# Peptides against a protein of PDB entry 6B4J, part 63

Target 1, 315 residues: chain A of PDB entry 6B4J
Amino acid sequence: DITMQWYQQLQDASMQCVLTFEGLTNSKDSQAKKIKMDLQKAATIPVSQISTIAGSKLKEIFDKIHSLLSGKPVQSGGRSVSVTLNPQGLDFVQYKLAEKFVKQGEEEVASHHEAAFPIAVVASGIWELHPRVGDLILAHLHKKCPYSVPFYPTFKEGMALEDYQRMLGYQVKDSKVEQQDNFLKRMSGMIRLYAAIIQLRWPYGNRQEIHPHGLNHGWRWLAQILNMEPLSDVTATLLFDFLEVCGNALMKQYQVQFWKMLILIKEDYFPRIEAITSSGQMGSFIRLKQFLEKCLQHKDIPVPKGFLTSSFWRS

## One batch from the design tools (peptide; aimed at target 1 W219 N227)

Design b1_p26_1 (made by RFdiffusion4)
Pose (drawn by RFdiffusion4):
Structure b1_p26_1 (pose): chain A 315 residues (1-315), chain P 26 residues (1-26)
Amino acid sequence: as target 1 above (315 residues)
Amino acid sequence: SEEIEEENEEALELGNQLFEELLEKS
């Protein structure tokens, strides 16, 4: 409940932000759409540019967002634009910027697991300078993936199925329901991004402040889901690509206590899945063992493939 | 900054309590 109460605090807090700018979106004038068009444009593109080439140019995207959020003018396609044009624009750009980070994790990181880090450092950095943006990231991240909270949505009695699948985060339209394959990845990329944000820190600016969403939330996440019965395919998958990304940082921080948590899922939580998962979906549960059978004996969890090296920063 | 510190401490305390429950069950 402590988590479910905190879960609601962010959600209805985001709905307050959906209404604070109410009128900027619900506007049909010509100029009214031009403004709504230029802001969302110059605020959600720099996030899409986040690449793995170098941290040298990764700073441009960070500064371009810091200037845009802090109110300074920002060079956009054609003429420069700024938030000072409209008082509602700031509380609007922060909304659309937050959704893009999770969206970039939704599409890109799900397919390309390594791009989770160059995106997360910019987000873990913008979260410091502007905490309001972070709560909005925790807002969208949580609804689109309630498994990141983590809380498994229970079945509410007397309701149709298509109503329930939407609560699980499946993308559904009038007649189309998102397949399970093209769904499981959209959740992997989300929590792989979440597992990266909590362990990375923006290097530049020399800040003595602390990580806004510390690695502590990584420990509670593993603990909060290992104490409850696992879902068949979702848990064994998400439990793997979270440890592959953040298992190295947790091993260093919570040295022995983290190892105890691992030799538990090896002999106490694995059986909790072998029966729950049918023979047609053991694919996820198998990767989870192949991941631990090594890590437990090697006494090490490999650094996530795609970690930003020193070469990436200087270069 | 003090609110962030309190949120991080509360998340750790909750994780430790859940972990102790896992050890008891094991």

Design b1_p26_1_s1 (made by RFdiffusion4, then SolubleMPNN; from b1_p26_1, 12 letters changed; failed a check: too like the target's own chain)
Amino acid sequence: SERRREENELARKLAEELFQKLLEES

Design b1_p26_1_s2 (made by RFdiffusion4, then SolubleMPNN; from b1_p26_1, 10 letters changed)
Fold by OpenDDE base, seed 1:
Structure b1_p26_1_s2 (fold): chain B 315 residues (1-315), chain A 26 residues (1-26)
Amino acid sequence: as target 1 above (315 residues)
Amino acid sequence: MEEILRRNELALEEAEKLFKELLEKS
């Protein structure tokens, strides 16, 4: 399976990255620990500052992240920080930056769906200039949300239940598994972020260059999801999230093929989702149904709320 | 750049194959 091969390659690359900077992370030297913390803050704080308020502020954040990744010194916590402070500094920063982008999907986008777009446009722009960061974003995303691949992890003999739950994307703390609603909320945030990334380009870059991970990957994701058995509550939730965020872009890109896909979902895939949906899970199913019915009726997919406009970039 | 292009092309090819199969079964 080509999809699973790509997944494994990304996970292997991520693991190799961790091994590369293990010396920095495991160092007992006080100076090395200080450098590690400074680099971690320099990589992650700018991402947390991303907001929907002003395009000019977003550009400043982008420039700071790009400068850091380019080996230039940046100001963080009142200190000058550079990846050159340690031989493993660049690898560490790339990994932590990618991890933070996915975490913003998991936390910020999960709670505030509109936040997907400013985060995604920065991530896309950084990915274009720093492909390794993009690969690490995918690796982190796929590990936290296997449904973004998509695949369904299976329980194997001898596996601990908690490990299986973690593989499915659940958080397990103090032997307590995360509640289903919180789980779905986090998965939704990550899928929405991904759906935004694959359609957005940083406006101040070379627009003639190809998107590093564009809509073709989104189209593949849909094809894979529809070729799989639906999961209770999960499939209806994430399919809605994905289509709400990038359905308009997919419609413009694939036109007639897109509408054929929507009809296929409505006529063939809906009954399969319904068959595995309990009465307590009808909310997600109904939401998806209403969305698709509205889109088919109007022959249009609305531009998602929070989509960045020209006025945003002039602010 | 070449690897990105290759991945994009393969993704599209796989999508087209899968959708074709799904539509034929519908």
Scores: peptide ipSAE 0.480, ipTM 0.921, DockQ to the pose 0.869
OpenDDE base, seeds 2, 3, 4, 5: peptide ipSAE 0.437, 0.456, 0.431, 0.450; ipTM 0.912, 0.916, 0.910, 0.914

Design b1_p26_1_s3 (made by RFdiffusion4, then SolubleMPNN; from b1_p26_1, 12 letters changed)
Fold by OpenDDE base, seed 1:
Structure b1_p26_1_s3 (fold): chain B 315 residues (1-315), chain A 26 residues (1-26)
Amino acid sequence: as target 1 above (315 residues)
Amino acid sequence: QEKIRQENELALQEAEKLFQKLLEKS
């Protein structure tokens, strides 16, 4: 399976990255520990500062992240920090930065859907300049949300139940599995972030270049989902999330083909979702139904709430 | 990275074929 090969290659690259900076992470030297913490903060704090408030602030954050990745010193926690402070510094920062972007999908976007767009535009811009960060974003995303690939992990003989639950994307703490609503909320956030990344370009870059991971990947994701058996509650939830965020962009890009796909979802795939939906899961199902019906009726997909406008970039 | 790119391109091509097959059934 080509999709699974792609998935595995990204995971292998991520694992190789971890091995590369293992010396930094496992060092008992006090100075090395200090450098590690400084680099981790320098990589992650700017991402946490991303907000919907002003485009100028977003540019400052972008410039800081780019400077750090470019080997330039940046101010973090009142200190000058550079990836050159350790031979494994760049690999470590790229990994932690990518991890943080996905974490913002999992946490911030999950709770505030509109946050997807400012986070995504920074991620897209950084990905354009630093392709390795993009690959690591995908690796982290795929590991936390296999449905973003998409594939459904299977239980294997001899596998611990907790390990299987983790493979499915559930958090397991103190032998307690995460509640389904919290699980779906986190998955939704990550899918929404991904859907935003594939359609956004950093406005201050060379926009004539090809998007490093563009809307064609959205088309791929839909194709793969529609060729899989639906999962109870999961498929209805994530399909809605994806279409709400990037449906307008897909409509503009693929036009007639998009509408044919949407009709296929409504007429052929939706009944399959219904067949596996229990009475307790009708919320996600109804939400998807209403969205599809509205879009088909109006022959339009609305621009998602929180989409960045020209006025945002002038602020 | 080049290997990842190649696999990604193949995945995109496969997806396009799958979509065409699905659309023909509609």
Scores: peptide ipSAE 0.287, ipTM 0.850, DockQ to the pose 0.445
OpenDDE base, seeds 2, 3, 4, 5: peptide ipSAE 0.278, 0.286, 0.254, 0.283; ipTM 0.843, 0.846, 0.830, 0.846

Design b1_p26_1_s4 (made by RFdiffusion4, then SolubleMPNN; from b1_p26_1, 10 letters changed)
Fold by OpenDDE base, seed 2:
Structure b1_p26_1_s4 (fold): chain B 315 residues (1-315), chain A 26 residues (1-26)
Amino acid sequence: as target 1 above (315 residues)
Amino acid sequence: MERIREENELALKQALELFEELLKKS
């Protein structure tokens, strides 16, 4: 399967990246440890500062991240930090930056859905200038949320239950598996972030260039989901999340073809979801149902709450 | 990196073809 090959190649690239900066991460040298921590902070703090407050602040954050990735010194924690401080510095920063973007999906977006858009537009813009960061974002995203690929990991003979649960994206700590609601919340955040990334372009870049991972990948994602058997609660939840965030953009891009897809979801796929939905899982099912019915009735997909407007960029 | 992009493009193409087939059956 070509999708699984793509998934595996991304994971391999991510693993290779980790190996490249192992010298930096495993060093016992005090100076190397200091550099590592400085680089880690320089890579992650700007991402954590992303907010919906002002476009000007977002631009400053973007410029700082881009400068860091370009080998320029940046101020972090009152110190001048550069990836040139260590031969593995760039690889380390790219990896940690990508990881942090996905973490913001997992944590911030999970709790505040509107946060997806400012995070995503920065991620998209950085991806355009630094393709390796984009590949690493996908690698981190796919590992934490296999449903973003999408695929459903299968239990293999001899596999420990905990390992299978982790492959499914659950957090397992001290032999305790994450509660389903928390799991779905994290998965939702990551899917929403992904759905935002594929539709957003950094407004200060060269918009004539093709999006490095654009809406065509959203179309691919939907195609793949619809060709898979639905998973209880998960499919209804994530399909809703995805369509709520990028449905409007897909509608504008694919027009009649989009509506044919939406009808297919309602008439063919939705009954299959219903068939596997228990009474205790009706919440996600009903949300999806209401969304689909409303969209089909009005022949419109609303612009998602939190979508960045021109007024945001003027602030 | 280039190989990953090529595989992604192929995956996309295949997915789109599958989707078109699915739409024709509907």
Scores: peptide ipSAE 0.145, ipTM 0.780, DockQ to the pose 0.439
OpenDDE base, seeds 1, 3, 4, 5: peptide ipSAE 0.034, 0.120, 0.031, 0.039; ipTM 0.714, 0.766, 0.699, 0.725; seed 5 fails the geometry check

Design b1_p26_2 (made by RFdiffusion4)
Pose (drawn by RFdiffusion4):
Structure b1_p26_2 (pose): chain A 315 residues (1-315), chain P 26 residues (1-26)
Amino acid sequence: as target 1 above (315 residues)
Amino acid sequence: SSATEYAEEVAQHEFKVDPSLIPLDP
């Protein structure tokens, strides 16, 4: 409940932001749409540009967002634009910027696991300078993936199925329901991004402040889900690509206590899945063992493939 | 198809919690 209460605090807090700018979106004038068009444009593209080439140019995207959020003018396609044009624009750009980080994790990181880090450092950096943006990231991240909270949505009695699948985060339309395969990845990329944000810190600016969403939330996540019964395919999958990304940082921080948590899922939580998962979906549960059988005996959890090296920063 | 079957299994699954195994805080 401590979590479910905190879960609601962010959600209804985001709905307050959905209404604070109410009128900027619900506007049909010509100029009214041009403004709504140029802001969302110059605020959600720099996030899409976030690449793995170098941290040298990764700073441009960070600065371009910091200037845009802090109110300074920002060079856009054609003429420069700024938030000072409209008082509602700031509380609007922060909304659309937050969704883009989760969305970049939704599409890109789900397919390309390594792009989770170059995106997370910009997000973990912007979270410091502007905490309001972070709560909005925790808002969208949580609804689109309630498994990141983590809380498994229970079945409410007397309701149709298509109503329930939407609560699980499946993308569904009038008649189309998102397949399980093309769904499972959308969730992987989201918590792989979440598992990266909590362990990375923006290097530049020399800040003595602390990480806004510390690695502590990585411990509670593993603990909060390992104390409850696992879902068949979702848990064994998400439990793996979270440890592959953040298992190295947790091993260093919570040295022995983290290893105890691992020799538990080896002999206490693995059986909790072997029966729950049918023979047609053991694919996820198998990768989870192949991951641990090594890590437990190697006494090491490999650094995540795609970690930003020193060469990436200087270069 | 497969997503509907999986969702039905989840709708039928009963959730239990045992906090005695792992503490929430280190």

Design b1_p26_2_s1 (made by RFdiffusion4, then SolubleMPNN; from b1_p26_2, 14 letters changed)
Fold by OpenDDE base, seed 2:
Structure b1_p26_2_s1 (fold): chain B 315 residues (1-315), chain A 26 residues (1-26)
Amino acid sequence: as target 1 above (315 residues)
Amino acid sequence: DDARKFTEQVMKQKFVYDPSLIPLEP
């Protein structure tokens, strides 16, 4: 299967990246440890500073991340930090940066859906300039949220239940699996971030270039989802999250073909979701239903709340 | 336990890709 091959290739690349910087991460040398911590902070703090406050601030953050990835010194924690401080510094920073973007989906976007857009536009812009960071973003995203691929991990004979639950994206600590609501919240955040990334371009880049991971991947995602049996609550939740964030962009891009897809979702796939929806899970089901019905009735998908406007970039 | 119920559901899922069911990308 092409999708599974792609998934595995990204995971292999991510694992190889980790192996490449093991010397830095496992070093007992005090200087190496200091460099590691400085690089980790330099890679992750700017991402944490991403907000919806001002476009000018977002540009500053982008420029700082790009400078770091370009081998230029940046100020972090009152110190000058550069990936050139260690031969493995660039690989380490790329990995940690990508990990942090996905973590912001998992945490920040999960709690504040509108945060998807400023995070995603920075991620997209960095991906355009640094393709390896994009591949690592996908690798981290796919590992934490297999539904972003999408695929359902296969339970293998002899596998521990906890290990399988981790493969499904659950956090398992002290032999306790996370609550289903928290799991869904994290998955929602990551899907929303992904849906934002595939549609957004950094406005100060070369917009004539093809998006490194554009809306064609959104079409692919929908196609794959529709070819999978629905999961209780999860499918309704994530399909809504995805369509709410990128449905307008997909509509504009694919026009009649997108509407055919949406009709197929409503008429053929939605009844399959309904059939597996319990009375306690009607919330996500009803939300998806209302969204689909409204979109089909109005022949329009609204621009998502939090979408970055021209006024944002002038601030 | 909703997490366990979900886990069991996923374990039973089969991925069947049928491209004929999906509109082609233009």
Scores: peptide ipSAE 0.305, ipTM 0.767, DockQ to the pose 0.624
OpenDDE base, seeds 1, 3, 4, 5: peptide ipSAE 0.093, 0.086, 0.029, 0.024; ipTM 0.648, 0.752, 0.619, 0.519

Design b1_p26_2_s2 (made by RFdiffusion4, then SolubleMPNN; from b1_p26_2, 13 letters changed)
Fold by OpenDDE base, seed 5:
Structure b1_p26_2_s2 (fold): chain B 315 residues (1-315), chain A 26 residues (1-26)
Amino acid sequence: as target 1 above (315 residues)
Amino acid sequence: DDAVEFAKQVMNQKFTYDPSLIPLEP
């Protein structure tokens, strides 16, 4: 399976990245520990500062991240920080930056869906300039949300339940699995972030270049999901999240072909989702149904709430 | 075995991936 090979390649690259900076992470030297902490803060704090407030602030954050990745010194925590402070500094920063973007999907976007767009446009713009960061974003995303690939992890004989639950994306702490609603909330945030990344371009970059991971991956994701048996509650939830965020963009890009896909979802895939949906789990299914019925009736998919406008970039 | 039962609940949904149903490219 080409998709599983791609998944594995990204995981291997991510693992190799961790091995390359293990000297920095495992160092007992006081200076190395200081450098590690400074680099970690320099990589992650700017991402946490991303907001829907002003385009000018978003540009400042982008420029800071790009400067750091370019080997330039940046101000962080009142100190000048550079990836050149350690031979493994760049690899470490790229990894931690990518991890932080995915974490913002998991936490911030999960709680505030509109936050997907400013985070995604920065991530997309950084990905254009730093492809390795993009690959690491995918690796982190795929590991936390296998449904973003998409695939459903299989249980292996002798596997512990907790390990299988973790493979499925569940958090397991003190032998307690997270509640389904919390799990779905986190998965939703990551899918929404992904759906935003694949459609957004940094407005100050070279727009003549092809998006490094564009809407063609959105089509592929939908096709793969629809070619799989639905998962109870998960499929209906994530299809809704994905279509709400990038359905308008997919409609504009693929026109009649995309409408055929929506009809297929309504006519062929919905009965399969319904068949596996218990009476107590109808909420996600009903939400998806109502969304698609509205879109098909109006022959339009609305621009998602929080989509960045020209007025945002002038602020 | 709770693990097997959970896995069956997740996997009893026959994850048949048939790439022929919908093309992966538009």
Scores: peptide ipSAE 0.235, ipTM 0.784, DockQ to the pose 0.515
OpenDDE base, seeds 1, 2, 3, 4: peptide ipSAE 0.140, 0.024, 0.195, 0.055; ipTM 0.737, 0.501, 0.759, 0.570; seed 1 fails the geometry check

Design b1_p26_2_s3 (made by RFdiffusion4, then SolubleMPNN; from b1_p26_2, 13 letters changed)
Fold by OpenDDE base, seed 5:
Formats: sequence, structure tokens, C-alpha cells
Structure b1_p26_2_s3 (fold): chain B 315 residues (1-315), chain A 26 residues (1-26)
Amino acid sequence: as target 1 above (315 residues)
Amino acid sequence: DEAREFAEKVMNQKFVYDPSKIPLEP
């Protein structure tokens, strides 16, 4: 399967990246340790500072990240930091930056859905200029949320249940698996971030270029999900999250074709979800159903809450 | 727990992926 091959290629590339900067990460040298910490902070702190407050601040954050990735010195923690301080510095920064974007989906977006948009527009803009960061974002995303590919991980004979649960995206700490609600919340955040990335372009870049990972991947994701057997709670939750964030953009892009897909979801896929949904899990399905039925009735999909407006970029 | 039950369901589920139902491209 082409999708699974793509998944594996991204995972292999991510693994090779880790091996490439292993010298930096495993160094016992005090200077190397200092450089590592400075680079890690320089890569991750700007991402954590992304907010919905002002477009000007978002531009400053973007410029700082881009400068760092371009080999220019940046100020971090009161010090001048550059990827040129170590031969493995660029690979390390790209990996940690990509990891941090996905963590913001997992944590910040999971708790505050509107945060998806400012994070996603920076990620998209950086991806456009630094394709390797984009590939690493996908690799981190796919590993933490296999449903973003989408695929369902296969249990291998002799595998521990906890290891399989980790493959499914669960966090396991001290032999305790996270609660289902927390798991779904994290998965939701990552899917919402992904749905935002595929539709947003950095407004200060060359917008005439094709999006490096655009709405065609949104269509493909939906088609693949719909061609799979639904999972209890997971499918209804993530399908809602995806449609709420990028449904308007997909509608504008694909028009009648997208409406046909929504009708198919209602008529063919909803009965399949309902058939596997227990009475206690019906809430996620009802939310999806109500959303889609409202969209079909009004012949419109609303712009998602938190979508960046022209006024945001003037602030 | 729900996480165990979910994992067991996924483990035992025969996923039939039929790419012919919905085209992967518009």
C-alpha cells in the first residue's frame, strides 16, 4: 500500500535524523551539552510563545525560527545561538522544532481548539521554506497519532499489550494507561492541528507556490477514513474534529464533489458508526451527526472558530 | 478499562480497506 510505504519512509527518515545527531545528544563534553540545550531552547521556546493575540508577534516568532533554520544567529535566553555551533546542530533543531509543533497539537490545541490556527500557519510557512521540517512534522504526528495517516496498527504475536497501546497512541506511564477521554483529547488536538496546516498559507511568503501539503491531502485523509471500518469513539471524534476545522476550506475547494462526499458520510457511513457505538459512547456520534446534518441543511459549513482574519494580521 | 477494551477491539478487528468505495483523489 502506497500510504503505508509513505508512512514507513517518513519514520525511517526521522530515525536516521536521530542517528545523525546522536553525537550531539550523547556527548559528555560540557560545551556540547551547553550547545545542545541552547539549540533545544532556541527551537522550542518560540513555538510555545505562539498565541492568538497579535499578528505582529506571530511574524516575529516566524522570523526567529526561519533565521535559526537558515544558519543565522538568534537570541535565546540572553545568548546568541546558531545551528553552526555544531555540525549536527541543524538536524537536531529541525527534529526538535517538528517535535514541538506536534506537541503543541497534543497539548495546547487539545485544550484550546482555536490555538490550532496560529500554530498551523507558522508550521505551514516554515514547511514551505524548510521541507525537511515538514516531513519530520508528519513523522512525529504519524507516530503519535496513527489515525492521522490513517491506519490501524497491527498487533504482532508476542507483543505486550502496553506496547500495542503505545502504538495505538496511548500514553503509558508507570504501567498505567491514560484514560480514554485524555487519549481522545490528545488525538483530537493533533488532528485539528493537521487540518489547520493543510489549509493555511503564511501570508508573507510566496503565495503563488503550491502548498507543500495542501487540501488534496485533506480529501485523501477523508477518503481513506471512509474506506476503513470505523472505530468506536475514535472515528466519530476525529471525523468531527477534521470537518469542523477544514470542512469550510474543503467545501470552497471541491464544491459539489465535497458535498457528494458529505452525503455519502450521512447515508452510508453513519449507520456503520452507529452500529459499533455503545449507548455510553453515543455523544461523539451525535455531535458529528448534528454537525453534518446542519451543514447539509444550510448548504454551508461554517468558518471555524479561531480562523485568522485580515484584522489579526494588522495587529 | 476502556483503553484495554479499545486495544482488544482494534487487535481483533479485521480492517477491510476498500479503496474503490471513495476515490482518494477528487
Scores: peptide ipSAE 0.447, ipTM 0.880, DockQ to the pose 0.815
OpenDDE base, seeds 1, 2, 3, 4: peptide ipSAE 0.440, 0.446, 0.440, 0.424; ipTM 0.870, 0.876, 0.877, 0.866

Design b1_p26_2_s4 (made by RFdiffusion4, then SolubleMPNN; from b1_p26_2, 12 letters changed)
Fold by OpenDDE base, seed 5:
Structure b1_p26_2_s4 (fold): chain B 315 residues (1-315), chain A 26 residues (1-26)
Amino acid sequence: as target 1 above (315 residues)
Amino acid sequence: DEAVEFAKKVMEQKFTYDPSLIPLDP
């Protein structure tokens, strides 16, 4: 399967990246530990500072991340930090940066859906300039949310249930699996971030270039989801999240073909979702149903709340 | 436990991926 091969290639690249900077991460040397911590902060703090407040601040954050990835010194924690401080510094920073973007999906976007857009536009712009960061974003995203690929992880004989739950994207701590609502919330955040990334371009980049991971991947994701058996609660939840965030963009890009897909979801796929939906899980199903019915009735998919406007970029 | 039930449902589902139903490209 081509999709699973792609998934595996990204995971392998991510693992190789970890191995490459293992010397930095496992060093007992005090200076190496200091460098590691400085690089980690320099990579992650700017991402945590992303907000919906002002486009100018977002540009400053972007420029700082790009400068760091370009081998330029940046100010972090009152110190000058550069990836050149260690031979593995660039690989480490790329990995930690990508990890942090996905973490903002599972935490910040999960709690504040509108946060997807400023995070995503920075991620997209960085991905355009630093393709390896993009691949690592996908690797982290796919590992935490297999539904972003999409695929359903297979239980292997002899596998512990907890390990399988982790493969499914659950957090398991002290033999306690997270509650379903928290799991779905985190998955929703990551899918919303992904749906935002694939449609957004950094406005100060070379817009003549093709998006490194554009809306064609959004179409592919939808097609793959629809070609799979629905999963209880997950499919209805994530399909809604995805369509709410990028449905307008997909509609604009694919026009009649996208409307055919929406009709297919309503007429053919909904009954399959309904058949596996328990009475206690009807909330996600009803939300998706109402969204699609409204979109089909109005012949329009609204621009998502939090979408970055021209006024944002002038602020 | 909903997570256990979910995991069981995923295990029991015969995931047939039929790429012929919807083209992966528009």
Scores: peptide ipSAE 0.300, ipTM 0.813, DockQ to the pose 0.781
OpenDDE base, seeds 1, 2, 3, 4: peptide ipSAE 0.021, 0.144, 0.292, 0.252; ipTM 0.540, 0.762, 0.815, 0.809

Design b1_p26_3 (made by RFdiffusion4)
Pose (drawn by RFdiffusion4):
Structure b1_p26_3 (pose): chain A 315 residues (1-315), chain P 26 residues (1-26)
Amino acid sequence: as target 1 above (315 residues)
Amino acid sequence: EEEEEEEELEEAEEELEEVEEALEEA
């Protein structure tokens, strides 16, 4: 409940932000749409540019967003734009910027697991300079993936199925329901991004402040889901690509306590899945063992493939 | 900073004991 109460605090806090700019979106004038068009444009593209080429150019995207959020003018396609045009624009850009980070994790990181880090460092950096943006990220991240909270949505009695599948985060339309394959990845990329944000820190600017969403939330996440019964395919999958991404940082921080958590899922939580999962979905549970059978004996959890090296930063 | 790190370790020990108890009950 401590978590579910905190879960609601962010959610209804985001709905307050959905209303604070109410009128900027619900506007049909010509100029009214041009403004709504140029802001969302110049705020959600720099996030899409976040590449793995170099940290040298990765700073441009960070500065371009810091200037845009802090109110300074920003060069956009054609003429320069700024938030000073409208008082509602700031509380609007922070909304659309937050959704983009999780959206970049939704599509890109789900397919390309390595791009989780170059995106997370910009987000873990913008979270420091502007905490308001972070709560909004925790807002969108949580609804689109309640498994990141982590809380498994229970079945409310007397309700149709298509109503329930939407609560699980499946993308559904009038008649189309998102397949399970093209759904499981959307959740992987989300928590792989979440598992990266909590362990990375923006290097530049020389800040003595602390990580806004510390690695502590990585421990609670593993603990909060390992004390409850696992879902068949969702848990064994999400439990793997979270450890592959953040298992190295947790091993260093919580040295022995983290290993105890691992030799638990090996002999206490693995049986909790072998019966729950049918023979048609053991694919996830198998990768989870192949991951640990090594890590437990190697006494090491490999650094995540795609970690930003020193070469990436200088270069 | 040092007091915060020690409080985080104590919380992590308590949460580990709850996970062990929940798995023994299961």

